Peptides against a protein of PDB entry 6DSZ. Designs and how they scored, part 86

Target 1, 361 residues: chain A of PDB entry 6DSZ
Amino acid sequence: NYVVTAQKPTAVNGCVTGHFTSAEDLNLLIAKNTRLEIYVVTAEGLRPVKEVGMYGKIAVMELFRPKGESKDLLFILTAKYNACILEYKQSGESIDIITRAHGNVQDRIGRPSETGIIGIIDPECRMIGLRLYDGLFKVIPLDRDNKELKAFNIRLEELHVIDVKFLYGCQAPTICFVYQDPQGRHVKTYEVSLREKEFNKGPWKQENVEAEASMVIAVPEPFGGAIIIGQESITYHNGDKYLAIAPPIIKQSTIVCHNRVDPNGSRYLLGDMEGRLFMLLLEKEEQMDGTVTLKDLRVELLGETSIAECLTYLDNGVVFVGSRLGDSQLVKLNVDSNEQGSYVVAMETFTNLGPIVDMCV

## One batch from the design tools (peptide; aimed at target 1 D262 M279 G317 D336)

Design b2_p28_5_s4 (made by RFdiffusion4, then SolubleMPNN; from b2_p28_5, 10 letters changed)
Fold by OpenDDE base, seed 1:
Structure b2_p28_5_s4 (fold): chain B 361 residues (1-361), chain A 28 residues (1-28)
Amino acid sequence: as target 1 above (361 residues)
Amino acid sequence: SEKEEITKKFLNGEISLEEALKKLKELE
């Protein structure tokens, strides 16, 4: 009887960086199917703190800091639509992961979206948004005293949403999304009214973006707006300014993940399906009135890594490359290139036995 | 990596699970 000890999943399907264990600690959180791994980022590397088993595959994992919280909370949604908000609590040597709130957000009626589950959090922590089903946007209001995650649906006229984010710097929670209709792909914005449980007209829209536009990045202030990533183009829009680039280098392979490097949104890491790592740079222009506008977009090839499912910038030029298909890596970004022209140096590699081995189980 | 290529081929249905597992073992 070969008890095939079901090896714990090693394929990474999500990663986030923030201050989960304390206000001062920098944490890396890694989702590996049903497992959540929590690390502290140190000068010596990653220090493991806790592993948490989840009741289902992690589909969404996002850190957020409600007003008046000293550290980040963790939102998790599973593939079975179980939602929870988790808090790290340490009492001496005792470490507990506390569930502040939980709920099931599954609908009895709806077509599951072909592009999968999307979960987003308003930057001002007013709500969580979920795209689970075509033609529906689910809202979870964030309330400190609410132990039960209650959600409501708002109908979307746009049935085929590709990606969605909350925008920064909006008086009301505002979503920006790429959608497809018979005429092509488009970008639209909606304000979300918690009171009326409806969409209001958003600040801007852009019809007829690139046919393969697949990702939205919300850009923080001072730039604001969003970046739309396609197969051949990268576009910025904030309602007042539109700028597009089509660098030939990105056409070679589909960009599949991104991560913000600078808090002000000046730089983003991009990963493609060939394991190429890029830096997207937003060049600023300072106006005479002190306003900052986008001058230009630039893409630079940094080097090659494992094929990223997710990327997260840690600190001091260190990046975690979470891979589903290959080994995950800690990599260092250097200012100067090596002899091969790469700015990327692998620091540590984490063996991934999945997803093939994980399917044999 | 070769591992990623094998995994991609499997996920794309280009190779069987048995063949994928065999190829992965040959990389070890």
Scores: peptide ipSAE 0.156, ipTM 0.733, DockQ to the pose 0.015
OpenDDE base, seeds 2, 3, 4, 5: peptide ipSAE 0.000, 0.122, 0.027, 0.128; ipTM 0.286, 0.708, 0.497, 0.718; seed 3 fails the geometry check

Design b2_p28_6 (made by RFdiffusion4)
Pose (drawn by RFdiffusion4):
Structure b2_p28_6 (pose): chain A 361 residues (1-361), chain P 28 residues (1-28)
Amino acid sequence: as target 1 above (361 residues)
Amino acid sequence: SEEEEEQERLEEELREFYEEHGYTIEES
């Protein structure tokens, strides 16, 4: 027999922003399935540079540039457990994606978990963290000689884990995650020690959270902490400091995705399965000692995009809406809510043949 | 009204965001 592609996969599973082509090159990297798309934000709008194609299903796609690098290094993990670090190199008149490092990191003894694979990267590029199998947190230290991507497993006493994030602004690599056991689910803190290959007691107390907490947000350096998005209550956790708001405006649909807007983290974008687009706020309270603290949380609806699996703010009040169930699109957020109450205006839609359920000729 | 106050508050946040990043505000 023989199989050809009559149409590339159009559903968007992942999208990230960063400086990948050069420095201050606002790149939008869109993950379909086996395809990877790279764009440069120009005055025209989204203009592509190179659409590559891999022999795998892109499951983790994150950007970073470690200590003393020219440009961000891209990291990709295949669902069949193929890991690689890439680098856009336009040294010549052509374009080559050099593979700085690669290595298969499948464990012969783990069970894939509910909520699938999670790929997290250290705030200061100390390591890559993986959550492939239940009870096994895999660490991949980041240096130069680790070109044949080597790895080691730590053990995780917490068996059922929902979402994991690296916390900003800590003494060393620290992890914040939501796990489930009997008696509801909780949030626990750990420290990753890649010198002894163990877990150390984390920075702060283990808190009880909402029963349906589904997302953890890594809050940047000026504030520090973690934001946990459940079904009904949005909570902020940072050591002893703790804030939460529970608007009934949210419970109608589960919040699925989040994106950081400002570098400060004062504003966030949220998405519903009903197709909404929220703005999560961390309002400031600059005090007498010239320091900045955080006072409250506020969530107010912006309008509605399409159902988003990915979410990314690009530039000049524009957000790329990566849709898996429908057309992905481009959106302009305006201060003046011109028509109705929607601060959201569609600029461009991308044909997504969506989940093809049935068809005929 | 309470709805108008919530809309004004959101417009202030969006306005501050544009100002912080030197963006242009498209007035109607």

Design b2_p28_6_s1 (made by RFdiffusion4, then SolubleMPNN; from b2_p28_6, 12 letters changed)
Fold by OpenDDE base, seed 1:
Structure b2_p28_6_s1 (fold): chain B 361 residues (1-361), chain A 28 residues (1-28)
Amino acid sequence: as target 1 above (361 residues)
Amino acid sequence: SAEEEARKRLEEALRELYEENGWKIDKP
C-alpha cells in the first residue's frame, strides 16, 4: 500500500490582503489550487492561522466588507462554478471558517470565455459580477440575509471581454471593461441595474485603445476612473481626464498582474512575465476648487522577483509575490537601490515543487 | 535629468511607504 502522500500544492494562483481574521489583523490569503492558506502578517513575518480545502480549484478569491461588517468576508469561486462567501470566526482557541452563503453559478448554456473566469466585487458591496461565458455578465446581489447566492445574467453585446472591474465612486454599480471587436480593442462602461436586471449606459467609453490592452485597474477616489494596461501603453481615463504613457521598459515583457499599494490609488505594483516588478505612480494635481486630478503617470522599475501570478502589498514595504511558475517570495522594497540599481530584496522564498498532477486515482 | 527626477520620485514614493504604514515587518 503505497501511501502516496498527496503533496500539498505549492504553486500560487491567487493572493489577497485584508482584514479577514479581525478588523485589526492584517491577513495574507493564498490560493494554491484547491487550498486556501490564511496567514496573519506580523512584525516577525507570516504566521499561519488556517488552511482550508476547497471543493475545486480556486478561480476567484476576493475580500470585501459589506456595510456594517466589522471585518472582511471572502468570496471564492471555483473553476467548477461553486461560489461561496466565507467568514472567519474565532471562539477562544477554536477557529472556524463559516460559509455565510453558497451556490453554483454554472449556466446550462454558454460558451466559456477563452480568457477564463473573471470575478469582481462592487466597491460598495452591492453585488458580485462574474464573466463566465461570452455575451453574459452574471450578477450576484449581495444582501446580508441571503444564505443562498442567487444570480441572474445580463446579456452583454460585447462578446469578447478581456478584463472587467467595478468602478469606484459610482451612484449605481458600474463596470468598466476592455473588449475586442473587429475594429480593435475598446473600453466601455455600463451601469448595472439590479432592479431592471439590465445594463444602462455608463459614464464614459474609450474606443480604439491599444490592440493588446489586457487589464483594467479601477482607481479609487479622489481620482476615480480606470487604468488600462497594454503591451506598449498604460492609459488612464475617468470620463473627464485622459492620459496615456508608453514607457519603453514595459514593451520588453507583458505586464500580467497588479496590486494597489495605497488606499487612495496613488501607487500600484506591476509584475511582468520576466519577473520584473514595477511601481506605477499617479501624480496628483490639486485644482483650485479642491478637486484632485491626475497630473501624470509614471512607471519605475523596482527590481526582479519570481514571475508573479499575483502580487499583494502587505505593509512596511513588504510585498508577497505569488508565483505559479517559480518560487513565491516575500520581498522588501527599499528606499535606496542596491549596487545593481534594485530596490527589491528577497526576505523569504517559498519553494514551488511544481504542479500537483492530480492523479485521478 | 528626467531620469534623476524619476528616480527621486520613486525614492520619495518608497519613503512614503515606510511613513504611512503602521505595521513593521522587520524579518520574514
Scores: peptide ipSAE 0.316, ipTM 0.761, DockQ to the pose 0.440
OpenDDE base, seeds 2, 3, 4, 5: peptide ipSAE 0.336, 0.312, 0.023, 0.313; ipTM 0.776, 0.781, 0.461, 0.775; seeds 2, 3, 4 fail the geometry check

Design b2_p28_6_s2 (made by RFdiffusion4, then SolubleMPNN; from b2_p28_6, 13 letters changed)
Fold by OpenDDE base, seed 2:
Structure b2_p28_6_s2 (fold): chain B 361 residues (1-361), chain A 28 residues (1-28)
Amino acid sequence: as target 1 above (361 residues)
Amino acid sequence: SALEEEEKRLKEKLLEYYKENGYKIEKP
């Protein structure tokens, strides 16, 4: 019986950065199918801290910091609808990943959405939102003392949600989503009432966005609102201001992932299906009254990387490129371009051995 | 540049598309 040591999964299907191990540590968390890898970002590179086997493929992985927590907690949802909130605890040399809360959020009745599982967290940590099934939005209230994740469903009239995010700076938790109907794609907002367990009318909507609008980025305050990414266009809307750009360079390949660089939402990394890495810049204008308004959007091609499934800006211009189809990379963003016009330099490459075919011999 | 002209053209086309298809920001 040759125990073929099953090679660890190498394909990355998610990554996040935050302060999970401590308030001071910058962490990179990488999802590789059922495996969670936790790193500390150091000046010397990625230091491995812990690897955790999950009871299922990781479908959602998000860091969040409830009020009163010193460090981030980790929300994980598996493809089998097992939800958990994880906490990192270290006691001397002993490292434990503690489940603070867990639950199964599977519904007995529902059509799984074709665009897969979407999990989002309210920026104020009031709730987790889940789009698991067509016509349903699942809410998990975030209560400090709940060890059991209780969820409820709100009916969505919009059956074909493409992407959804919570907005920033909203008195009530507010979602912004792209949906498709027979007339095209649209953007709508809803306020989520925890008390009434229903949607209220959101602050704005935009009908008939680009037909291939696929991604929503929630923009932090002071700008607020959302960025909508399509095949041909990038648009911004906050209920009062609308901006659109249609840079020809983005038409060549579909943007598939994004990551915020600046905490205030001034810059975003964008990755496309060809492994091109872009910077989306929000150009600001200071008004005479001291208000800051969004003047314009700009996209810059930074260079080429592995095809990103996920992107994470770490620090000091270092970006983790998580790849499912190719090798994952640590890349450095330079201020000056090389001779080829690229601002991207590969620092480290992590070999992707492809799908582990469980050859049950 | 040809790219800037194309971007402008595409932006104008997008704006026209939004106008024709009802750029209705319904504010509450």
Scores: peptide ipSAE 0.388, ipTM 0.899, DockQ to the pose 0.023
OpenDDE base, seeds 1, 3, 4, 5: peptide ipSAE 0.159, 0.055, 0.039, 0.133; ipTM 0.780, 0.508, 0.499, 0.746

Design b2_p28_6_s3 (made by RFdiffusion4, then SolubleMPNN; from b2_p28_6, 13 letters changed)
Fold by OpenDDE base, seed 5:
Structure b2_p28_6_s3 (fold): chain B 361 residues (1-361), chain A 28 residues (1-28)
Amino acid sequence: as target 1 above (361 residues)
Amino acid sequence: SAEAEEEERLRKELEKYYKENGYKIEKP
């Protein structure tokens, strides 16, 4: 029996940072096809804790902390529509990944979206939202005692959704999405009624955004609202305030991923298709009443990395660059630039051996 | 069941929307 030691996947297709192993531990979770790698972030680097095989390619991986949980739970959706909520449990040296809830969220009625699976979690952990099929938005209510993930569909009139997020600071769960119609690309919001299982009119909309608007970033309080990233422009909208910038530096390559650096949403990392790493800065203005408003948006080129499929800020200016096409990296963000004008220093590189051809033997 | 009736309603609505928007429904 040749145990073909199946080469472990090295291409990264997702990464998240949070407190999964404990309330105190900072974790990096890396998705590599069907494999989940769990690390503890330490001053000495990444300490491996556990590897988990998933029952399919990981399509969505998100950490969330429901009310009354001491640590984060992990939502995973596979490309075959298997959903689970995972909990880390350690008892002495025994480490278990417990399935808190599971379900299959596949429908027979919809056309799978060409832009793939989108999964989002309400910041207040009221629901999970899934864009799996054109013209449907699937909702999974988050109840503490549900071992079975029950979902329902809401009809979405906008058939061609580009990206969607839940907004922060909303009384009801509110989605913000970029969609395309024959007239162009637009941004719209909907409130999600769990009771009525329908959409209500959201707080705002923006018609005729940039033609290549591709990503929505939900901004936490105190700013609230969303950032819309295009090919040529970055825009902010919160219903009351609109601000747009068109920095020439972003026109050179399409921004493909982002990650929030600061909990208050003051800074975001942006990665483009050339492996350029940017910082998006939200400049605040403090009003006399103590309210914080957005003054301006600024983009700074930090340097070059591997082409990021995903980015996650860890701590102390350390960033994990998850790459599908190249080597993944740990990089340090410095305050001062090097002689080449780069603020980025590679700390560690993780060799990508390319696509594992699953030779099904 | 009410769930099956809702699924069939959504199916018919989606099929209409797909046709109106030029989406080819690949029959399974």
Scores: peptide ipSAE 0.308, ipTM 0.829, DockQ to the pose 0.009
OpenDDE base, seeds 1, 2, 3, 4: peptide ipSAE 0.256, 0.254, 0.233, 0.250; ipTM 0.804, 0.807, 0.795, 0.795

Design b2_p28_6_s4 (made by RFdiffusion4, then SolubleMPNN; from b2_p28_6, 12 letters changed)
Fold by OpenDDE base, seed 3:
Structure b2_p28_6_s4 (fold): chain B 361 residues (1-361), chain A 28 residues (1-28)
Amino acid sequence: as target 1 above (361 residues)
Amino acid sequence: SAKKEEEERLKKELEEFYKENGYKIEKP
């Protein structure tokens, strides 16, 4: 009887950093198919805390902190459209993952989007937005007392949404998205009315962005606005300021993931399909009135890693490189380059044994 | 139910919208 020990999934399909276990702990959460791994980031490395099996492949995993919560909550959406909000609770040595809310958000209507499931959370925790189907935007209002995730759909006229984020600093929840139509790719914003369950005109739009614009990054205050990542260009727009760069270095391979390094949005990690790691820097200009505006964008090649499916900055220049195709890594970003001009040093490598179909029977 | 009618309306609107935009509705 060969007990084929079902190998645990090793391919990473998502990662997030935040304060999930406590207000003080820095956590790395890793999604590996149906499995959620929770680590505490320590000076000695990653300390495993808990592993959680999910009722399906994790499609969305986002940390968020509602007003009045001391620590982050975790939103998970599975590929089977099971949504939950999870809370970490420790009582002595007992560790429990509490389901604060759950629901199934599958519709019997609509075409599943070719770009897959997109889940986003309003920075002010007013709602969760889901792009599941073409022509629909699903909204889950966030209420403290809701154990049942109730959702509604808003009609989205833009059928081919490439990426979407909630913007920061908006009076109403505002989405920014890249979409494609027969005329090309465009960026648009909508305000989301919870009351009327409709979109209102957003603060800005940009028609005819780069044809391969693929990602939206919502930029925190003081800059606000969004970064649009393309194949050849990186653009910033906040309604008042527009800035575009086309650094030749990014043209070589498609940027596929990003992660914010600084809470103020001054720096972002970018990963491409060749495993190159970049830093995107937002250069500030202080105006005479004390307002901060974007002066310039700069991209620096840091080095090479495994091909990132997801990136997350931890602390002290340590980055987790979540890889689906290769080994995941902890890497250190150094101030000075090595002899090869790399600022990246691998600290730890996590062997990827390939896609293990976790047949949880 | 009002919810079901709304879903059916939205379904029709989406189907028409998909058709107008050349989207194939994969039948389940």
Scores: peptide ipSAE 0.270, ipTM 0.799, DockQ to the pose 0.009
OpenDDE base, seeds 1, 2, 4, 5: peptide ipSAE 0.027, 0.266, 0.241, 0.006; ipTM 0.584, 0.789, 0.773, 0.356

Design b2_p28_7 (made by RFdiffusion4)
Pose (drawn by RFdiffusion4):
Structure b2_p28_7 (pose): chain A 361 residues (1-361), chain P 28 residues (1-28)
Amino acid sequence: as target 1 above (361 residues)
Amino acid sequence: EEEEEETEEEEEEEEEFWEELEEKLEEE
């Protein structure tokens, strides 16, 4: 027999922003399935540079540039456990994606977990963290000689884990995650020590959270902490400091995705399965000593986009809405809610044949 | 130096835009 592609996959599973082509080259990297798309934000709008294609299902896609690098290094993990670090190199008149490092990191003894694979990267590029199998947190240290991507497993006493994030502004690599056991689910803190290959007691106390906590947000350096998005209550956890708001405006649909707007983290974007788009706020309270603290949380609805699986703010009040169940689109957020109450205006839609349930000729 | 100044002006314009949107949301 023989199989050809009559149409590339159109559903968007992942999208990230960063400086990948050059420095201050606002790139939008869109992950479909086996395809990877790279764009440059120009005055025209989204203009592509190179659409590559991989022999795998892109499951983790993150950007970073470690200590002393020219441009961000892209990291991709295949669902069949193929890891690689890439680098856009337009040295010549052409374009080549050089593979700085690669390595298969499948464990012969783990069970894939509910909520699938998670790929997290250290705030200061100390390591790559993986959550492939239950009870096994895999660490991939980041240096130069680790070109044949080597790795080692730590063990995780916490068996059923929901979402994991690396915390900003800590003495060393620290992890914040939501896990489940009997008696509800909780949030626990750990420290990754890639010198002894163990877990150390984390920075702060283990707190009880909402029963349906589904997302953890890495809050940047000026504030530090972690934001946990459940079904009804949005909570902020940072050591002893703790804030939460529970607007009934949210329970109608589960919040699925989040995206950081400002570098400070004072503003965040949220998405519903009903197709909404929220703005999560961390309002500031600059005190006498010239320091900045955080006072409260406020969530107010912006309007509605399409159902988003990915979410990304680009530039000049524009957000790329990566839709898996429908058309992905481009959106302009305006201060003046011109029509009705929607601060959201569609600019461009991308044909997504969506989940093809049935068809005929 | 001229390119750095242009980047700083663009960042300040974006901060002003987001502050105006936050104030508008508060009025409602």

Design b2_p28_7_s1 (made by RFdiffusion4, then SolubleMPNN; from b2_p28_7, 17 letters changed)
Fold by OpenDDE base, seed 4:
Structure b2_p28_7_s1 (fold): chain B 361 residues (1-361), chain A 28 residues (1-28)
Amino acid sequence: as target 1 above (361 residues)
Amino acid sequence: SKEEKEKLEKEKKEKEYLEKLVEALKKK
């Protein structure tokens, strides 16, 4: 019996930061294929807490905090459409990951989307949205007492959704998405009615965005709205304000991931296919009534890292760079640049041994 | 509480650090 010691997966396919272990602990959660790694972020670095095997490749991993929860819950969707909501529970030295809710959200009929699985959570924790199949948006209502994740589908007229997010500050859960049709790429919004199980007209739309618009970032209040990332441009829209920038530096390589640095959505990290790390800055304008509006967008090159599949800001200028193609990194954003004008310093590098080839021997 | 004060101090230090970084980036 050759116990092929299955090498632990090292390629990162998702990461998230939040307060999963406690209200006070800052956690880094890393998805490595079927494995979830949970760390506590400390002044000394990443402290491993738990590793969890999942029954399938993790496709979606999102932290969320329902009203009245002291800490974040974890939503996971696997590539086999198994959904669960996980809670961390510690009792002395005993650490348990509890499944609060679970379900299979696979449909028997539907074309799996070419851009893969998208999972999003309403910022007010009213629902989870899933783009699994073309022409369908799946909704999982969030209920505290429901151990069974029940889902329903809403038909999307837009068959080719590229990216989708829930917007912030909306009375009803509202999605914003980039889609492609024969005329190009467009942005649209829909309100999601849980009661009627249908879409209502959203607050705004923008037809004919950049042809290579690929990502939606939902912006928290006070700005609200969304950022649309393209190949050549970054645009902001909130229904009342539109702003576009086309910084030449982003044209050199495609932006592939993003992460919000601060809760108010004033700063984002952007990673491109060359491993360049940028900061997107939302410049504020305070109105006489105390309302905050977006004055400008700015992109600044921070430095170079491994090619990010995912980025997450931790604390004190520390960023985890989750890489699928290269080594993952813990990097420090310095206030002062080095001699090369880089603000990025690698603190730790995590060797990527490549994908676990399922060699069925 | 003491813990609340420590949390607020951490949040303040974090904010100040990010502000300094942004200011440095703006000088480019």
Scores: peptide ipSAE 0.459, ipTM 0.884, DockQ to the pose 0.808
OpenDDE base, seeds 1, 2, 3, 5: peptide ipSAE 0.443, 0.443, 0.422, 0.431; ipTM 0.883, 0.881, 0.873, 0.878

Design b2_p28_7_s2 (made by RFdiffusion4, then SolubleMPNN; from b2_p28_7, 15 letters changed)
Fold by OpenDDE base, seed 2:
Structure b2_p28_7_s2 (fold): chain B 361 residues (1-361), chain A 28 residues (1-28)
Amino acid sequence: as target 1 above (361 residues)
Amino acid sequence: SEREKELKEKEEKEKKYLEELEEELKKK
């Protein structure tokens, strides 16, 4: 009987940053299979606060702040479709992660989507959206007093959704998604009616985007709209302004993750399958009426890191690189490049021991 | 109650839609 000490999972499959422990604390939350690690970001580095075991593999992990909450709540969806909303509570030295709401959102009938589970939260915290199955968009209304997460489905005519986000600045909750049909990939928007439990026509669509368009980034106000990332191109659309760039540098490897740096959506980190870290910049143009429009998009190579599964900008140019295939890293973004032209310096490396293959001996 | 009947009719419509969708997905 070899007691194989169950090594803790080290591969990162998700990360988020926000104010989960308090309104003032900046937190890093890391998903490692069934484990949630909670850190406070300090000037000295990451301070561990708590580790939480989940009842399944974490598939979605998103922070959100409902109106009237002082700190962020955590939405988690597991690969077995168990949903929960978690709150951090501290009373002296006692630290508790409480479940404010829970539910199972599994359907008895439906084809699980090949691109996996997508979970998104409306920026105004009106609802959670879930793409779990082809041809369905699941909605969880966010109500303060509801301890039981109830969901309903809306029919999607678009059977092959690649990625989906909620847009900012919309009177009604509005999704923007990339989908594939026999004619190619397209972008569409829908308004989500909670009352009628249906889609209404969204503000815009773009047919025939790049064939490998894979990610949607919702852009905050004042720009609004969305960024669509492909293999060869990056496009912006907000229903009025359209802009596309095709920087040769992104064609070399597929961009696989992104994270917003600035709250106003002026900069985004991009990570590719080779571990290259980019900055996407949105250049502003101020109109004579005081409106801010997008002038241009620019991509800059910052340097190399571990292959990111997820990225999160923390503070002061520090980035957490969550890696599934390699070692996770804390990296510093510098203003000046080194002799090799890199703006990236590794601060800390977290060894990934790989998946524990349970060798049943 | 009338409300329980309306809820049951909605659940039956949702079930029927999911069955129709599964059949459409099997034909492709």
Scores: peptide ipSAE 0.036, ipTM 0.533, DockQ to the pose 0.010
OpenDDE base, seeds 1, 3, 4, 5: peptide ipSAE 0.022, 0.018, 0.026, 0.027; ipTM 0.382, 0.385, 0.540, 0.459

